# Peptides against a protein of PDB entry 8PQO: the designs that were tried, part 39

Target 1, 252 residues: chain A of PDB entry 8PQO
Amino acid sequence: VLLKEYRVILPVSVDEYQVGQLYSVAEASKNETGGGEGVEVLVNEPYEKDGEKGQYTHKIYHLQSKVPTFVRMLAPEGALNIHEKAWNAYPYCRTVITNEYMKEDFLIKIETWHKPDLGTQENVHKLEPEAWKHVEAVYIDIADRSQVLSKDYKAEEDPAKFKSIKTGRGPLGPNWKQELVNQKDCPYMCAYKLVTVKFKWWGLQNKVENFIHKQERRLFTNFHRQLFCWLDKWVDLTMDDIRRMEEETKRQ

## One batch from the design tools (peptide; made by RFdiffusion4, then SolubleMPNN)

Design b1_p11_7_s4 (from b1_p11_7, 4 letters changed)
Fold by OpenDDE base, seed 3:
Structure b1_p11_7_s4 (fold): chain B 252 residues (1-252), chain A 11 residues (1-11)
Amino acid sequence: as target 1 above (252 residues)
Amino acid sequence: STMEAIRRSML
């Protein structure tokens, strides 16, 4: 098992982020041609449990069309089906990814708290001390180009170049986080993303767990760079606007 | 799910 807590600081409020996240997810999904192929939505319903109220989703990703024929022919039943269960109770979110074949030997869990701070809280997910001592804290700086792969880099998605017309936020210089404390009119938040990766195949555990973490980090980095650089597109939208847009997209 | 839309972009 490999645990890392990714801390993403953003010059937006927790309330703004709720809108921006939903918008950016929708936009990113539109930009990915064929990304919806092999996705089955089993459940999409409201839930209430232990004082947590939100939206529950259960989806299956069928990977049969995404692997070579010889892999598909040799794959055990259920090996190419990935289950994603998500509980969205913003500002708290949880996603659990499992595989039918691997059962308890494979798990990706992503738990996120969105807090109005600069990533300074320790153990925001309230792990036991013995578990918390094994968690690596990883800060993602959306302005740091060195954290972005060359193949992922786009100038229009570079926070170090972007200036929001509507809010005046950006561009984000090398010391933007330190300067943020002195800017009373600029809100800030941190997404604390605890990622648990478990892959219990002998000889491959460390390699696969580290690989998955590398992919998650890449995803979080690119997504939040987009979210910030798209600020002028979503900052004036309400949650009702987002809901309407989602409904319109479902009808297409 | 925000994470799923992001993952569809990754996968």
Scores: peptide ipSAE 0.062, ipTM 0.800, DockQ to the pose 0.190; fails the geometry check
Fold by OpenDDE base, seed 4:
Structure b1_p11_7_s4 (fold): chain B 252 residues (1-252), chain A 11 residues (1-11)
Amino acid sequence: as target 1 above (252 residues)
Amino acid sequence: STMEAIRRSML
């Protein structure tokens, strides 16, 4: 098991982020060719548990069409079906990813708290001390180009170049996080993403777990760069606007 | 979820 807490600081409020996240997800999904193929939504309903209220989703990602034919032919039954269970109770979110074939030997859990701070809270997910001591805190700086793969880099998604016309935020210089403290009118937040990866296969555990973390980090980095650089597209949207956009996207 | 759309880009 490999645990890392990714801390993504953004010059937006927790409330703004809720809109921006939903918008950016919708936009990213539109940009993905075939993004609807092989996704089965089993459940999408409100839930209430232990005082937590939100939306529960259960999706299956069928990867059969996304892997080479030889992989599909050699893959055991259920090996190419990924289950995603998500509990979205913003500002808290939890996602659990499992595989039918690997069962308990494979787990990706992503738990996110969105807090109005600069990533200074320790153990925001309230882990036991014995578990928390094994968590690596990883800061993602959306302005740091060195954290972005060259193949993922787009100038229009570079926070170091972007300036929001609507809010005046950006561009984000090398010390932007420190400068936020002095800008009383600029909101900020941190997304604390605790990622638990389990891949119980002898000889491959560490390699696969580290690989998955690398992919998650890449995803979080790129997504939040987009979210910020799309600020002018979503900052004036309401949650009702987002809901309408989601409904329109479901009809397509 | 937001994380799902992000994952769709990775899967």
Scores: peptide ipSAE 0.073, ipTM 0.807, DockQ to the pose 0.192
Fold by OpenDDE base, seed 5:
Structure b1_p11_7_s4 (fold): chain B 252 residues (1-252), chain A 11 residues (1-11)
Amino acid sequence: as target 1 above (252 residues)
Amino acid sequence: STMEAIRRSML
């Protein structure tokens, strides 16, 4: 098992982020070719549990069409079906990813708190002290180009070049987080993303767990760079606007 | 969920 807490600091409020996240997810999904054909939605319903209220989703990702033919032919039954269960109770979210073939030997869990701070809270997910000692805290800086792979880099998605016309935020210089403390008019938040990866195959555990973490980090970095650089597209939208956009997309 | 849409980009 490998645990890391990714801390993503953004020059937006917790309330703004709720809109921006939903918008950016929708836009990212539109830009993906062929991503929808292998997704089955089993459950999409409101839930209430332990004082938490939100939306529960259960999806299956069928990877049979996304892997080479030889992999599909050699794959055991259920090996290419990934289950995703998500509890979205913003500002808290939890996602659990499992595989039918691997059962208890494979788990990806992502738990997120969105807080109006600069990533300074320790153990925001309230782990036992002994478990918390094994968590690596990883800061993602959306302005740091060195954290972005050359193949993923786009100038229009570079926070160090972008300036919001609507809000005046950006561009984000090398010391933007330190300077933000002195800017009373600019809101800020941190997304604390505790990622638990379990892959219990002898000889491959560390390699696969580290690989999954690298992919998650890459995803979080690119997504939040996009979210910030798309600020002028979503900052004036309401949650009702987002709901209408989602309904329109479902009808297409 | 927002995390689901982000994951769609990884798969």
Scores: peptide ipSAE 0.070, ipTM 0.807, DockQ to the pose 0.202
Fold by OpenDDE base, seed 2:
Structure b1_p11_7_s4 (fold): chain B 252 residues (1-252), chain A 11 residues (1-11)
Amino acid sequence: as target 1 above (252 residues)
Amino acid sequence: STMEAIRRSML
């Protein structure tokens, strides 16, 4: 098991982020060819449990079309089906990813708290001390180009170049986080993303767990760079606007 | 969840 807590600082409020996240997710999905191919939505419903109220989704990702034919032919039954269960009770979110074949030997869990701070809270997910000591805290700096793969880099999605016309936020210089503390008019938040990766396969555990974390980090980095650089597209939207957009997208 | 849509880009 490999645990890391990714802390993504953003010059947006927790309330703004809720809109921006949903917008950016929708936009990113439109830009991906085949973004809906092989995705089955089993459940999408409101839930209430233990004082947590939100939206529950259960999706299956069928990877059969995404792997080479020889892999598909050799793959055990269920090995290419990934289940994603998500509880979105913003500002808290939880996602659990499992595989039918691996069962208890494979888990990706992503738990996110969105807090109006600069990533200064320790153990926001309230792990046991013994577990918390094994968690690596990883700060993602959306302005740091060195954290972005060259193949992922786009100038129009570079927070170090972007300036919001609507809000005046940006560009984000090397010390933007430190400077933000002195900017009373600029809101900020941190997404605390505790990622638990479990891959129990002899000889491959560490390799796969580290690989998954690398992919998650890459995803979080790119996504939040987009979210910020798309600020002018979503900052004036309301949650009702987002809901309408989602409904319109479902009708297409 | 936000992660669901983002993961569509990873898988």
Scores: peptide ipSAE 0.074, ipTM 0.809, DockQ to the pose 0.188

Design b1_p11_8_s1 (from b1_p11_8, 6 letters changed)
Fold by OpenDDE base, seed 1:
Structure b1_p11_8_s1 (fold): chain B 252 residues (1-252), chain A 11 residues (1-11)
Amino acid sequence: as target 1 above (252 residues)
Amino acid sequence: TVELEYSRAGT
């Protein structure tokens, strides 16, 4: 098991981020080919549990069409079905990813708290001390180009170059996080993303777990760079606007 | 969901 807490600081409020995240997910999904292929929504309902209230979703991603024919033919039953269970109680979210074939031997869990701070809270997910000491805290700086792969870099998605016309935020210089404290009119938040990866196959555990973390970090970095650089596109939208956009997309 | 949706879109 490999645990890392990714802390993503953004010059947006927690309330703004709720809109921005949903917009950016939708926008990014539109830019990808397919997207809806092989996705089965089993559950999409409100939930209340242990004082937590939000939306619960259960999706199955069928990967049969996404792998080569020879892999599909040789794959064990359930090996190409990925289950995603998500509890969205913003500002808290939890996603659990499992595989039918691997069962308890495979788990990706992503738990996120969105807080109006600069990533200074320790153990925001309230892990036991023994567990928390094994968690690596990883700060993602969306303005740091060195954290972006060359193949992923786009000038129009560079926070160091972008300036929001609507809000006046940006560009983000090397010391932008420190400067936020002195900018009374600029809100800020941190997404604390605790990622738990378990891959219990002998000889492959460390390799796969590290690989998954590498991919998650890459995703978080690129996504939040986009989210910030798309600020002018979503900052004036309401949650109702987002819901309407989602409904329209589902009908297409 | 949010996490996997942008995960998929990001890859």
Scores: peptide ipSAE 0.080, ipTM 0.827, DockQ to the pose 0.248
Fold by OpenDDE base, seed 3:
Structure b1_p11_8_s1 (fold): chain B 252 residues (1-252), chain A 11 residues (1-11)
Amino acid sequence: as target 1 above (252 residues)
Amino acid sequence: TVELEYSRAGT
């Protein structure tokens, strides 16, 4: 098991982020061709549990068409089905990813708290002390180009170059986080993403767990760079506007 | 991606 807490600091409010995240997801989905292939939505309903209220979704990703024929023919039942269960109770979110064949030997869990701070809270997910001491805190700086792979880099998605016309935020210089504290007119937040990865297959545990974390970090970095650089596109949108956009994206 | 699909489905 490998646990890391990714802390993404952004010059937006928690309330703004709710709109920006949904917009950016919809926009990014439009840019991904074939991303929804083999996706089955089993459940999409509201839930209430333990004082948590939000939307629950259960999706299955069928990977049969994504692997060679010989792999598909040899794959055990359920081996090519990935289950994603998600609880969205913003500002708290949880995603659990499992596989029918691997059962308890495979788990990806992503738990996110969105807080109006600069990533200074310790153990925001309230883990037991023994578990918390094994969590590595990883700060993602969206302005740091060195954290971005060359193949992922786009100048139009570079927070160090972008300036919001509508809000005046940006560009983000090397000390943007420190300067943010002195700018009372600029809101800020941190997304605390606790990522738990378990892959218990002998000989592959460390390699796969580290690989998955590397991919998640890459995703979080690129996504939030986009979110910020698209600020002028979503900052004036209402939740109703977002819902319309999401429905349009689902039809594509 | 996993994160994108989760966020989109959550609304």
Scores: peptide ipSAE 0.084, ipTM 0.829, DockQ to the pose 0.236
Fold by OpenDDE base, seed 5:
Structure b1_p11_8_s1 (fold): chain B 252 residues (1-252), chain A 11 residues (1-11)
Amino acid sequence: as target 1 above (252 residues)
Amino acid sequence: TVELEYSRAGT
């Protein structure tokens, strides 16, 4: 098991982020060709548990058509079916990813708290001290180009170059986080993403767990760079606007 | 991977 807490600081408010995240997820999904194929939505309903209220979704991703033929032919039954269970109780979110074949030997859990701070809270997910001791805190700086792979880099998604016309935020310089503390008119938040990865196959555990973390970090970095650079597209939208957009997308 | 990219919807 490998645990890391990714802390993503953004020059937006927690309330703004709720809209921006949903917009950016929808937009990013549209940009992924073939992403909708093989997705089965089993459950999509409101939930209430332990004082937590939100939306619960259960999806299955069938990857048979997305892997080479020889992999599909050799894959055991259920090996190419990924289950995603998500609880969205913003500002708290939880996602659990499992595989039918691996069962208890495979788990990806992503738990996120969105807080109006600069990533200074320790153990925001309230882990036991012994468990928290094993968590690596990783800061993601959306303005740091060195954290972005060359193949992922796009100038139009570079926070160091983007300036929001509607809000005046950006571009983000090397010391933007420190400067933000002195800017009373600019909101800020941190997404604390606790990622738990378990892959219990002897000889491959560390390699696969580290690989998955690397991919998650890459995803978080690119996504939040996009979210910020798309600020002018979503900052004036309401949650009702987002809901309408989602309904319209379902009709297509 | 393609499966991990979908984590954005739940996080």
Scores: peptide ipSAE 0.069, ipTM 0.816, DockQ to the pose 0.432
Fold by OpenDDE base, seed 2:
Structure b1_p11_8_s1 (fold): chain B 252 residues (1-252), chain A 11 residues (1-11)
Amino acid sequence: as target 1 above (252 residues)
Amino acid sequence: TVELEYSRAGT
């Protein structure tokens, strides 16, 4: 098991982020090919449990069509079915990924708290001390180009170049976080993403677990760079606007 | 990605 807590600091409020996140997801999905292919939505309903109130979704990703024929033919039963269970109770979110074949030997869990701070809270997910000491805290700086792969870099999605016309935020210089503390008119937040990866397979555990974390970090980095650079597109949108946009995207 | 899919489904 490999645990890391990714802390993404953004010059937006927790309330703004709720809109921005949904907008950016919808916008990014337009640029993805094969979206929805092989996806089965089993559940999509409101839930209330243990003080959480939000939306619960259960999806199955059938990967049979996304792998070569010979892989499909050799794959054990259930090996190409990925289950995603998600609880969205913003500002708290949880996603659990499992596989029918691997069962308890495979788990990806992503738990996110969105807090109006600069990533200074320790153990925001309230792990036991013994577990918390094994969690690596990883700060993602959306303005740091060195954290971005060359193939992922786009100038129009570079927070170090972007200037928001509507809010005046940006560009984010090398010391933007330090400067933000002195800017009382600029809101900020941190997304605390605790990622738990378990892959029990002899000889491959560390390799796969580290690989998955690398992909998650890459995703978080790129996504939040986009979110910030698209600020002027979503900052004035309402949740109703977002819902309409999502419905339109679903129809495409 | 998984995390992004979750975000979209949460609305």
Scores: peptide ipSAE 0.081, ipTM 0.829, DockQ to the pose 0.222

Design b1_p11_8_s2 (from b1_p11_8, 5 letters changed)
Fold by OpenDDE base, seed 3:
Structure b1_p11_8_s2 (fold): chain B 252 residues (1-252), chain A 11 residues (1-11)
Amino acid sequence: as target 1 above (252 residues)
Amino acid sequence: TTELEYQRAGT
């Protein structure tokens, strides 16, 4: 098992982020070619449990069409189906990814708290001390180009170059986080993303777990760079606007 | 990606 807590600091408020996240997810999804292939939505309903209220989603990703024929023919039943269960109770969110064949030998869990701070809280997910001591805290700096793969880099998605016309935020210089404390008019937040990866297959555990973490980090980095650089597109939208846009998209 | 698909559908 490999646990890392990714902390993404952003010059937006928790309330703004709710809109920006939904907008950016929708926009990024439109830009992805082949995304959603073999995706089955089993459940999409509101839930209420233990004082947590939000939206529950259960999806299955069918990978049969994404693997070579010989792999498909040899794969055990359920091996090519990935289940994603998600509980979205913003500002808290939890996603659990499992595989029918691997059962307890495979798990990806992503738990996110969105807090109005600069990533200074320790153990925001309230892990037991014994578990928390094994968590690596990883700070993602959206302005740091060195954290971005060359193939992922786009100048129009570079926070170090972008300046919001509507808010005046940006560009983000090397010391933008330190300067943010002195800018009373600029809100800030941190997304605390605790990622748990378990892959118990002998000989592949460390390799696969590290690989998955690298992919998650890459995703978080690119997504939040986009979110910030798209600020002028979503900052004036309300949640009602977002809901309307989502409904319109579903009809298309 | 997986997370992108989830968040869009959960809206």
Scores: peptide ipSAE 0.081, ipTM 0.816, DockQ to the pose 0.227
Fold by OpenDDE base, seed 2:
Structure b1_p11_8_s2 (fold): chain B 252 residues (1-252), chain A 11 residues (1-11)
Amino acid sequence: as target 1 above (252 residues)
Amino acid sequence: TTELEYQRAGT
């Protein structure tokens, strides 16, 4: 098991982020071909549990079409089906990813708190002290180009170059986070993303767990760079606007 | 929003 807490600081408010996140997901999905291919939505309903109220989603990702034929032919039954269960109670979100074949031997859990701070809270997910000792805190700086793979880099998605016309935010210089503290007019937040990865396979556990974390970090980095650089596109949108956009995306 | 939705959009 490998646990890391990714802390993504953004010059947006928690309320703004809710819109921006949904917009950015929808926008990015439009740019991808086959985004809905092989996705089965089993459940999409409101839930209430232990004082948490939100939307529960259970999706199955069928990867058979995403792998070469020989892999599909050799793959054990259920090995290419990934289950994603998500509890979205913004500002809290939890996603649990499992595989039918691996069962208890595979888990990706992503728990996110969105807080109006600069990533200064310790153990926001309230882990047991012994468990918390094993969590690596990883700060993602969306302005740091060195954290971006060359193949992922786009100038139009570079927070260090972007200037929001609508808000005046950006560009984000090397010390933008420190400078933000002194800018009373600029809101900020941190997404605390606790990622738990379990892959129990002899000889491959560490390799796969580290690989998954690497991919998650890459994803979080790129996504939030986009989110910020698309600020002018979503900052004036309402949740109703977002809902409409999501509905339109589903129809594609 | 699910994490795999992020993945589809971001990777």
Scores: peptide ipSAE 0.077, ipTM 0.810, DockQ to the pose 0.231; fails the geometry check
Fold by OpenDDE base, seed 1:
Structure b1_p11_8_s2 (fold): chain B 252 residues (1-252), chain A 11 residues (1-11)
Amino acid sequence: as target 1 above (252 residues)
Amino acid sequence: TTELEYQRAGT
């Protein structure tokens, strides 16, 4: 098991982020054809548990059409079905990813708190002290180009170059986080993303767990760079606007 | 928004 807490600081409010995140997901999905292929929605309903109230979703991703024929032919039963269970109680979210074949030997869990701070809270997910000792805190700086792979870099998605016309935010210089403290008119937040990866196969555990974390970090970095650079596109949108965009994307 | 959808959008 490998645990890391990714802390992403953004010059947006917690309320703004809710819109921005959904917009950015919807926008990216529009640019991809066949996004709904092989996706089965089993459950999509409100839930209430332990004082947490939100939306619960259970989806199955059937990957049979996404892998080469020889892989499909050799894959054990259930190996190409991924289950995603998600509890969205914004500002808290939890996603659990499992596989039918690997059962308890494979788990990706992503738990996110969105807080109106600069990533200064320790153990926001309230882990036991012994468990918390094993968590690496990883700060993602969306303005730091060195954290972006050359193949992923786009100038139009560079927070160090972007200036929001609507809000006046950006560009983000090397000390942008420190400067936020002095900018009373600029909101800020931190997404605390606790990622738990378990892959219990002898000889491959560490390799696969580290690989998954590397991919998650890459994803979080690129996504939040986009989210910020698209600020002018989503900052004036309502939740109803976002819902319409999501529905339109699902139909494509 | 699910993490897989989030991941897709981020790539």
Scores: peptide ipSAE 0.074, ipTM 0.812, DockQ to the pose 0.283
Fold by OpenDDE base, seed 5:
Structure b1_p11_8_s2 (fold): chain B 252 residues (1-252), chain A 11 residues (1-11)
Amino acid sequence: as target 1 above (252 residues)
Amino acid sequence: TTELEYQRAGT
């Protein structure tokens, strides 16, 4: 098992982020080829549990069409079906990813708190002390180009170059987080993403767990760079606007 | 991708 807490600091408020996240997810999905193919939504309903109130979803990702024929032919039953269970009670979210074939030997869990701070809270997910001492805190700086793979880099998605016309935020210089403390009129938040990865196959455990973490970090980095650089597209939208956009997309 | 799909579920 490998645990890391990714802390993503953004010059937006927690309330703004709720809109920006949903917009950016929708926009990023449009740009992905083959997105949505092989996705089955089993459950999509409101829930109330342990003081949480939000939306619960259960999706299955059928990967049979996404792998080479020889892999599909050799894959054991259930090996190419990924289950995603998600509880969205913003500002708290939880995702659990499992595989039918691997059963208890495979788990990806992503738990996120969105807080109006600069990533300074320790153990925001309230782990036991013995568990918390094994968690690596990883800060993602959306302005740091060195954290972006060359193949992923786009100038139009570079926070170090972007200037928001509507808000005046950006560009983000090398010391933007330190300077933000002195800017009374600029909101800020941190997304604390606790990622738990378990892959209990002898000889491959560490390799696969580290690989999954690298992919998650890459995803978080690129997504939040986009979210910030698309600020002028979503900052004036309301949650009702987002809901209307989603309904329109379903009709297409 | 998977994480992005999760974020959609919360609308």
Scores: peptide ipSAE 0.089, ipTM 0.822, DockQ to the pose 0.241

